# Designs tried in a protein design run: peptides against a protein of PDB entry 6D0Y. Part 88

Target 1, 225 residues: chain A of PDB entry 6D0Y
Amino acid sequence: ETEDHLESLICKVGEKSACSLESNLEGLAGVLEADLPNYKSKILRLLCTVARLLPEKLTIYTTLVGLLNARNYNFGGEFVEAMIRQLKESLKANNYNEAVYLVRFLSDLVNCHVIAAPSMVAMFENFVSVTQEEDVPQVRRDWYVYAFLSSLPWVGKELYEKKDAEMDRIFANTESYLKRRQKTHVPMLQVWTADKPHPQEEYLDCLWAQIQKLKKDRWQERHIL

## One batch from the design tools (peptide; made by RFdiffusion4, then SolubleMPNN)

Design b2_p17_7_s4 (from b2_p17_7, 10 letters changed)
Fold by OpenDDE base, seed 5:
Structure b2_p17_7_s4 (fold): chain B 225 residues (1-225), chain A 17 residues (1-17)
Amino acid sequence: as target 1 above (225 residues)
Amino acid sequence: MKKEAEETRKLLEELEK
C-alpha cells in the first residue's frame, strides 16, 4: 500500500459501500495492520488526524482502533498515548472544544476495548478533583465537569458495570460542586412539551439533569443530549 | 484486548501535569 492509498482508505471508511460497515472496518484494520511494519508512523498520524478532525465519524474510528488494538496491542497503546498527548496539547493551548471532543473519543475507546474502564474512571476522578483545587477559575472547573458529564453518554454504562462505587463517588462530588458553584443568571424561558413542561436551565445544571435521567434509565438514551 | 490498565491509568492521570 502507498501512503496516498492508505490516506484514502482511512478517510473514506464509513462511506457508502457495497459491503457492510463492519466488514469494511475489519478489512481496513487488516490492511493497516499489514502495513504497520513500513508505515506505522504515517498510519498513526493519519488515525490521530481523522479522529480529531472528523467528529461525525467518531464511532467509526474508535471501532477501527479497537480492531487494530485487537490485532496489534502495541500499536493500540501507541495510539492512546498519542491521543492523550494531543489532549494535553489542546488543554495547554486552551482549545477546550477540541479537548472535550478528545475526552469523548477516549471514552468511546473504552467500549472498543482499547482503554480499560478503571483507567477512564481514574481520568474522570482527576477531572472532578479540579473542582476542589484552589486558585482555579470556575470556568476551568466547569469545563472539567462538562467534559466528564458530556462523555458519560458514551461510557457511563461500561463504567458503572465495572466501577459502580467509584462512579458514585465521582457523581456525589460533581453534585456537590454544582450546588455550590456560581451560576449564570439570564432570563430563562419555560420549555413546554405536550406532557412534561420544564424550565430552561443553566447549561451544566441542564446537562446534570439529563445525565441523572440517563443514569436512571440504565444508560438507555431516549433523546439526543 | 485492552491496553494494560495500569499503564493507561498512569497516562490518564498525568493529563493535568
Scores: peptide ipSAE 0.019, ipTM 0.577, DockQ to the pose 0.026
Fold by OpenDDE base, seed 1:
Structure b2_p17_7_s4 (fold): chain B 225 residues (1-225), chain A 17 residues (1-17)
Amino acid sequence: as target 1 above (225 residues)
Amino acid sequence: MKKEAEETRKLLEELEK
């Protein structure tokens, strides 16, 4: 395979074809595995790039990485390390939109057997611990809580199945923070009907309520978050 | 959101078995 061909294959996976997506993913995983000895660095860079730039294909690429990890465990590890480095760089650059997406991507990698549940729990513990740091702007604290909560639809079930006690602790810390944080009131977002006023909650409080409901429903999503 | 994650997991499991 040539580098150009590999790029094309990786970028186009999941697009309409005569074959099933499952077949295409399995086939591509085989091709990439075979080419790792010669093009590991290129493949790694390509996968990191598409993972970041094509959010609409998140599940496609997490699945692909899962398949590759099953074939080449070392490569899977290198990919995760690269993504973590990218996450750190995004945070350093204050690119929080990219950062939160990367957290979600990593979260879904748990479902793909690429990242172990304990590792993800540790990451979330680190995130929520920021709320306890001194001399940290609330916007930073809020973001880490947001990153944690907004990722749970992708990985909450798995984490609670394997690390329920640790997750409960994280939830308790999160709840405590949300109760004591300064809330920004946005009256403009209140929905008023003739008979029932529906105040719009602050975004983190709203998200918290949604996640609590999701948890109560045993992580069976009834409404798209 | 969860639906997508679950679908991904199921797909992977089907491909690996």
Scores: peptide ipSAE 0.029, ipTM 0.667, DockQ to the pose 0.027
Fold by OpenDDE base, seed 2:
Order: sequence, then C-alpha cells, then structure tokens
Structure b2_p17_7_s4 (fold): chain B 225 residues (1-225), chain A 17 residues (1-17)
Amino acid sequence: as target 1 above (225 residues)
Amino acid sequence: MKKEAEETRKLLEELEK
C-alpha cells in the first residue's frame, strides 16, 4: 500500500461498507501490520492524528489499535506512549477539551487490551490525588475529577473487576472532595414530577450521581440507538 | 457503533486466547 492509500484506508474505516465493521477492521489491521516495516512512523502518526481529530470514531480506532497491538505489541506500546505524550502536551497547553477526550480514548484502550487495568488505575489515582494538593485552583481539581468520572462509562467495569479495592479508594477520595468543594449556588428547582421537586445539581454532583447509579447497575448501560 | 465495537472486542479476546 502507498502512503496515500494507507491514509485513505485509515480515515475511512468504519464508514458504510458492504462488509461488516469487524471484517473491515481486521482487514485493515492486517494491511497496516504488513506495512509497519516500511511505514511504521507514518502509520503511527496517522493513527494518532485520526484518534485525536475524529472523536466520533473513538471506538473504531481503539478497536483498530487493539487489533494492531495483538499483532505487534511493540507498536501498540509506541502508540500509547504517543497518546500519553499528547495528553501531557494538552494539559500543559490548558487544552482541557482535548485532554479529557484523550483520557476517554485511553480508557477505552483498556477494553481493547492495549492498556493494562493497573496502569489506568494508577492514572486515575494520580488524577484524584490532585484534589488533595494544596494551593491548586479548584478549576484544576474539578477537571481531574471530571476527567476521571467521565471516563468511567468506558472503563469502570473492567477496572472494578480487576482492581476493586483500589477503585473503591479512588471513589472514596472523590466523594470526599465533592462534599468539601465549593459549589456554584444555583437556586433553581426543577419539577420533573408533579409531586417531587428536584434541585438542579451542580455538574460534578450530577455526574457523580450518574456514575454511582452506573456502578450500582454493575456498569450496564442502556442501549443507545 | 458501540455495539459493533463490542463484538469486535470479543473477537479480539478470542484471538488472544
């Protein structure tokens, strides 16, 4: 495959096809693996680019990387390293939108057997530990909690299955922080039902409640059409 | 899309066994 053709294949994977997505992904993984000896750097760059710029294809590219990792473990490692570097760069640049997406992407890579569960737990421990740092703006603390919680729909099940004790500790620390943090007071009560008014929850409190419910439901989400 | 990805992941797990 030529470089231009590889780019096209990588960018278009997951689009409408006569073949199944699984077949297309497996086929593409095979093609990419075969070309790694000649185009490793280019393929790595392309995958990093599409992973970052096409969030609507998150699960497609995490799966593709998973397939590639199964074929070439070293390549998978290099990809993860590149994504981690990008995450660090995004954080340094205060690009929190990109950073949170990258955390979710990395989270889903755990499901694809690219990142080990203990490594992801360690990352989340580091995130939540920011809440314990002194002289740190609350906006920074809130972001790390948000990044952690918003990623759990993607990886919470796997992490609790393998590292339940560590995850419980992270949850306890998160809960403690959420109880102590300053909240923007919005005196808005929404009546969702005629008989019981519900106060409008702050966004992190709302997210926390959602994650607690998800955890209670054994991390089973309703089918989203 | 998410459902399709899960099916592919199952396949991946089988390949790793």
Scores: peptide ipSAE 0.041, ipTM 0.680, DockQ to the pose 0.028
Fold by OpenDDE base, seed 4:
Structure b2_p17_7_s4 (fold): chain B 225 residues (1-225), chain A 17 residues (1-17)
Amino acid sequence: as target 1 above (225 residues)
Amino acid sequence: MKKEAEETRKLLEELEK
């Protein structure tokens, strides 16, 4: 395959075709694997790019990477490293929206057997540990907590199945931080829905409550977060 | 979101057989 053709194939995977999604993903994984000797760097860059720029295809590309990782473990590792570098770059550039998405992407890679559960736990431990740093602005500390919590719908089940004790520690630290962090003091509003009234909450407190409920429900999602 | 993650995992497992 030519470089341009590979780009087209990668960008278009998951779109409507005469073949099933499964067939297309398997086929593309095979093509990419075969071309790694000649185009590894380009393929790596392309996958990183689409992972960042096409969030609507998150599960497609995590699955694709999972398939590639199964075929070429070293490539999978290089991809993860590249994504981590990109995450760091996004944080340096204050691109928090991209950064949080990347964390979610990495989280789903655990489900795709690309990232080991202990590694993801370690990453989340690192995130939550930022809350203990006094010289870090709260907005940044809040972001790390947000990145952690908002990723749990994607990986919480897997992590608690394998690392429940460690996760509980992270949760305890998170809860402690949420209790002591400075909050914007605004009159609480009531949100009235057709189903039931809801109190307006600070965004991290709200997310925390949602995640606690999800955890209580044994990570079986009943409502869209 | 959880459902999507689970579906992704299942799909991958099936494709890797």
Scores: peptide ipSAE 0.028, ipTM 0.670, DockQ to the pose 0.027

Design b2_p17_8_s1 (from b2_p17_8, 11 letters changed)
Fold by OpenDDE base, seed 1:
Structure b2_p17_8_s1 (fold): chain B 225 residues (1-225), chain A 17 residues (1-17)
Amino acid sequence: as target 1 above (225 residues)
Amino acid sequence: SMKQKAVEEMLEQIKKE
């Protein structure tokens, strides 16, 4: 395939087709594998770009990378390294919206058998350990907790299956932090019913409750988080 | 911070399956 054609194929994957998505992804993985000897750098850059810029296709591209990793392990490694570098750059640039998305993307790569579960657990341990930092703004502590919790819909099941004890420790530390942190109250967002007022929850408390429910439901989503 | 550096170091050590 030419470089321009590869770009089109990668960007358009997951769009309406007569074939199943799974079939299309398998086919594309085969095409990309065949072209790696000639276009590795181009393909790598394209995949990194679409992974970052098309968040609506997160699971499509993680699946594609999973399939490609199975075909070419070394290329999969280079892709992971590129995404990690991008995450580091995002953090350094204080681009926290991109950073949290990249954490979610990496989390789903565990589900696609690209990143090992123990490595992701270690990452989350380090994230939650930021809550123990002294003389830093709470917003920093909150962000790392948010990044951890908001990624669990993509990887929580896998991590608890393989590292339940370690995950329980991370959860305990998270809960402890949430209990002691300063909370922001927004009375204007309280929901009122005829018989009972429902106070607005602080955003991390709300997310925590959602994740606890998800965990209790054995990581099967019953609602949109 | 030391914690931030630790996170960065762990990112570099992510293992593939």
Scores: peptide ipSAE 0.046, ipTM 0.693, DockQ to the pose 0.016
Fold by OpenDDE base, seed 5:
Structure b2_p17_8_s1 (fold): chain B 225 residues (1-225), chain A 17 residues (1-17)
Amino acid sequence: as target 1 above (225 residues)
Amino acid sequence: SMKQKAVEEMLEQIKKE
């Protein structure tokens, strides 16, 4: 495969095809594996780029990386390292929207058997530990809690299946923080008509309530978060 | 594995950035 062709294949995966998505992903993983000896750096860069720039295809690319990781374990590690580096860069640049997305992406990689559950738990423990830092802006504490909670739809089930005790501890710490933090309530525009309208709440409190409901429902989504 | 250990170390240090 030429570099241009690889780019096309990677960018277009998940589009309408005569074959199933799963079949296409397996096929692409095989193609990429075969080309790693010659194009590892290029493929790595391409995957990192599309992962960041095409958030609508998050699960497609996490699945692809999972399949590729199964074929080439070292490459999977290099990819994760690259994504973590990007996350660090995003945080340094105060690009928190990109950063939170990358956390979600990494979270879904747990489901794809690229990142181990204990590692993700450790990351979330560290995130929530920021709430205990002294003399830091609340926005910093809030962001790490947000990053944790907003990622749970992608990985909460897996983490509770494997590390329920540790997750409960993280939840307890999160709840404690949310109870004591300062809150600014801003009216939000409700554009959705629901049978049971929710009261207006601060965004983290709202998210917490949603995640608690999701947890109660054994991480089976009943509504779009 | 070496890979997993490297990932764990990086993930654990992410909040420091």
Scores: peptide ipSAE 0.101, ipTM 0.796, DockQ to the pose 0.019
Fold by OpenDDE base, seed 3:
Structure b2_p17_8_s1 (fold): chain B 225 residues (1-225), chain A 17 residues (1-17)
Amino acid sequence: as target 1 above (225 residues)
Amino acid sequence: SMKQKAVEEMLEQIKKE
């Protein structure tokens, strides 16, 4: 494959095809593996780029990376390192929207067996530990809790299957924080029509309730959060 | 795994950024 062809293949994966997505991903993984000796840097850059810039294809690219990781373990590591670097850069730049997306991406990489469950648990422990920091704005504490909770739809099942005790501790700490934090009530556009006026729940409390329900439902999503 | 260890180390430092 030529360099230009690789770009096309990577960018267009998951688009309309006569074959199944799974088949296409497996095929692409094979092609990319074969070309790593010649185009590793290019492939790595391309994958990092599309992973960041095409959030609608999150699960496509996490799956692809999972397949590649199984074929070339070192490359999978390099990819994860690149994504973590990007996450750090996003945090430094106060680009919290990108940062939270990257956390979700990394979370789904756990499902794809690229990142080990204990590593993700450790990351979330570190996130929730921010709630215990002194002399920091609540917005900082809230964001890390948000990053944790908002990522659980992508990884909660796997983490509870493997690290249930640790996850319960994280949940307990999160709940404790949510109870003691100051709540901000901001009028939001009512998206849902209800017969009776209902005050909008604070976003973290709402997310917490959704995650608690998801957990209760054994991480089977019944609706889009 | 050496790779996984490196990943863990990097993940543990995320909150410092």
Scores: peptide ipSAE 0.101, ipTM 0.795, DockQ to the pose 0.019
Fold by OpenDDE base, seed 4:
Structure b2_p17_8_s1 (fold): chain B 225 residues (1-225), chain A 17 residues (1-17)
Amino acid sequence: as target 1 above (225 residues)
Amino acid sequence: SMKQKAVEEMLEQIKKE
């Protein structure tokens, strides 16, 4: 494959095809593996780019990386390192929208056996630990909680299966923080639907409630959060 | 911030499966 063709293949994977997505991903992984000796840097950059810029294909690219990681462990490591570096840079730059997405992406890489569950737990522990610092602005503390909670739909099941005690501790700390944090006071507004009424809540409280429900449902997502 | 640095350090400890 040529370099330009690789770009096309990577960018277009998951699009309508006569073959199954799984088959296409496996095929692409094979092609990319074969071309790593010649185009490793390019492939790495491309994957990092599409991972960041095509959020609609998150699971496609995490799966692809998982397949590649299984074929070439070192490349998988380099990819993770690159993504972590990007996350660090995003955090340093206060680009929280990019950062939270990257956390979600990394979270799904746990499901793809690219990142170890304990490492992700450790990351989340460190995120939530920010809430314990009084010298840190609440907006920042809120973001780390948000990053944690909003990533759980992608990895909560796996983490609880492997690190339930640690996760429970993180949840307890999160709950404690949410109870004591400053909240914007808004009038209670209940949205009534034919099926189920629900109150309008502050965004973190709302997310927390959703995650608690997801946890209760054994991490089986029934709706898009 | 100190906590940010700590998070960054933790990120460097991420292990692959």
Scores: peptide ipSAE 0.044, ipTM 0.686, DockQ to the pose 0.016

Design b2_p17_8_s2 (from b2_p17_8, 8 letters changed)
Fold by OpenDDE base, seed 3:
Structure b2_p17_8_s2 (fold): chain B 225 residues (1-225), chain A 17 residues (1-17)
Amino acid sequence: as target 1 above (225 residues)
Amino acid sequence: SEKQKAVEELLKQIEEE
């Protein structure tokens, strides 16, 4: 296959097809594996690019990488390294929107068995540890908690299955922080229709409640977060 | 920074797999 053809295949995966998404991903993984000897760098660049620029296809590309990692472990490692480099750059540049997305992407890579659970636990431990640091603005502390909590829909089940004790500690630290942090009360547009007016819950408290419920439900998502 | 340390630790553990 030509480089142009590979680009088309990678960019268009998940689009309308006569075959199932799963079959298409498996097929594409096979094609990419076969072409790695000749086009590894190109494929790596393409996957990194689409993973970052097409957030609507997050689970498509994490799944694809998972399938490819199972076929070629070394390539999977190189891909993870590339994504981690991007996360580093985003954090250094204070691009928190990109950073949180990349954390979610990496989290789902754990779910896809590309990244080991202990590695992600260590990352989240370090994120939550920021809440204990001195001279760190609350907004930054909040972001790391947000990055952690907002990633759990993609990885919480896997982490609790393998590192329940460590996760419980992280949760305890998170809960402690949320209780002691200053809450901001900003008037927000109420999206929920209720018979009686109620104040909008603070975003981290709301997220915490959602994650706690998700945890209680054995990480089976019943609602859209 | 702790955020960078977190990423570095993640990378380190991945490399050790």
Scores: peptide ipSAE 0.040, ipTM 0.687, DockQ to the pose 0.017
Fold by OpenDDE base, seed 1:
Structure b2_p17_8_s2 (fold): chain B 225 residues (1-225), chain A 17 residues (1-17)
Amino acid sequence: as target 1 above (225 residues)
Amino acid sequence: SEKQKAVEELLKQIEEE
């Protein structure tokens, strides 16, 4: 395959086809594996790029990486390292929107058997530990809690199946922080029922409630988070 | 920093597994 053709294949995967998505991904993984000896660096760069630039295809590309990792474990490792480097760069650049997306992407890689559950638990433990840091803005502490909670729809089930005790500790620490943090009062839309308005919720409190419900529902998503 | 530690810990564990 030529470099241009590989780019086209990678960018277009998941688009409407006569074949199933699963078959297309398996086929593409085979093509990419065959071309790794000649185009490893190019393929790596392409995958990293599309993973970052096409968030609507998150699960498509995590699945593709999972399939490719199963075929070539070393390449899977190099991909993870590249994404971690990108996360570091995003944090250094204060690009927190990209950073949170990358955390979600890495989270879904756990489901695809690319990243081990203990590794992700360790990352989340360290994220939540930021809440205990002194002499830092609350906005920084809030962001790491947000990054943790907002990633759980992609990985919460897997982590609780394998590391329930550790996850419970993280949840307890998160809950403790949310109770003691300063809440900001911002105008929010309210749902009205008869003559009784629903109480306004701060964004992290709202997210916490959603995640608690998701956990209670055994991580079966019944609404858009 | 804790954020740096988080990333480093993830990488370390991946390498060990």
Scores: peptide ipSAE 0.040, ipTM 0.688, DockQ to the pose 0.016
Fold by OpenDDE base, seed 4:
Structure b2_p17_8_s2 (fold): chain B 225 residues (1-225), chain A 17 residues (1-17)
Amino acid sequence: as target 1 above (225 residues)
Amino acid sequence: SEKQKAVEELLKQIEEE
């Protein structure tokens, strides 16, 4: 059955092949586009599922969606909407692990020209704005900051290139929050880069330091030793 | 209460694009 075949193709993309990944993705995008008239809902569901369940293939599927979006804008929009709905549901269910991953996925969709940079900036502005709300548990405030910061490796460069002033404001607000929040001081492993070791810190402080370094390095990631 | 405004804002902007 064609549907089963599509599932196989979608699930197996990025695996060992004689062809380049880019070629395979382009080929798959073409196949999927051709089948959208008949199997749009199925393809949409499949892509949403694999995007969520196969985090190791995040960039593969964001790229694929990017290619599909370029071919069929409406489908790209529907996909984003589906992912956002899932994010909303995850947040409502307090499934923060899924939620943060979805934020990262959406972040990488910016690089794939599926989501506009201003939209993502607005999302992050609202995330960080939670830190300013009263009667919100710190754990929840911390999560939104974490979701923001942990997504920047995927999209920080693009957002600063297009919305540097807004991003600076978000960073300032984040820094302010991190300074005033209650610290847990949970022991953690030191993280070393080739030229700068990271001392043991509270996890958000550590992440903040890492992101600051990344920003300083013009969003060029280095391998952690 | 749950925080949905960020996601809703993202959706809103995408829809307006």
Scores: peptide ipSAE 0.042, ipTM 0.680, DockQ to the pose 0.016
Fold by OpenDDE base, seed 5:
Structure b2_p17_8_s2 (fold): chain B 225 residues (1-225), chain A 17 residues (1-17)
Amino acid sequence: as target 1 above (225 residues)
Amino acid sequence: SEKQKAVEELLKQIEEE
């Protein structure tokens, strides 16, 4: 495989094909594995790049990494390290949009058996613990809560299956914070006409309600969050 | 930082499931 060909394959995975998505991903994982001895650095860079630049394909690339990790454990580890480094850099640079996406990406890697559930729980514990720190701007506290809650659609089921007690503690701490934080109401963007209308809420309160519903539904999505 | 500690914990527990 040439570098250009590999790039094309990686970028185009998940597009319309005569084969199933699963088959294509397995095939690509095999191709990438075979080329790792010669193109490891290039493949690593490509995967990191597309993972960051193509958020619409998040689950495609997490699945691909999961399949590749199953084939090559060391490469999977290197990929995670690279993404973690990027997360650290994003946080240092106060690039919170990139950072939250990376947290969601890492969260979905738990489902793909790349990252262990206890590790993700530990990360979320530390995120929520920021709400208890002194002299931290609320915008920063809110972001870590947002990063946690907004990632749960991707990993909540797995974490509760394995670490339910710890997750309940995180939820309790989150709820406590949300009750005491300062709230800014946003004006109505539109009049919703639906069978189940809901009042306008602050964005974190709204997200919290959605996540509570998702949890109640055993993490089976009934609507787009 | 606590966040960095959590990230380091991730590194240690990769694929232990």
Scores: peptide ipSAE 0.044, ipTM 0.700, DockQ to the pose 0.018

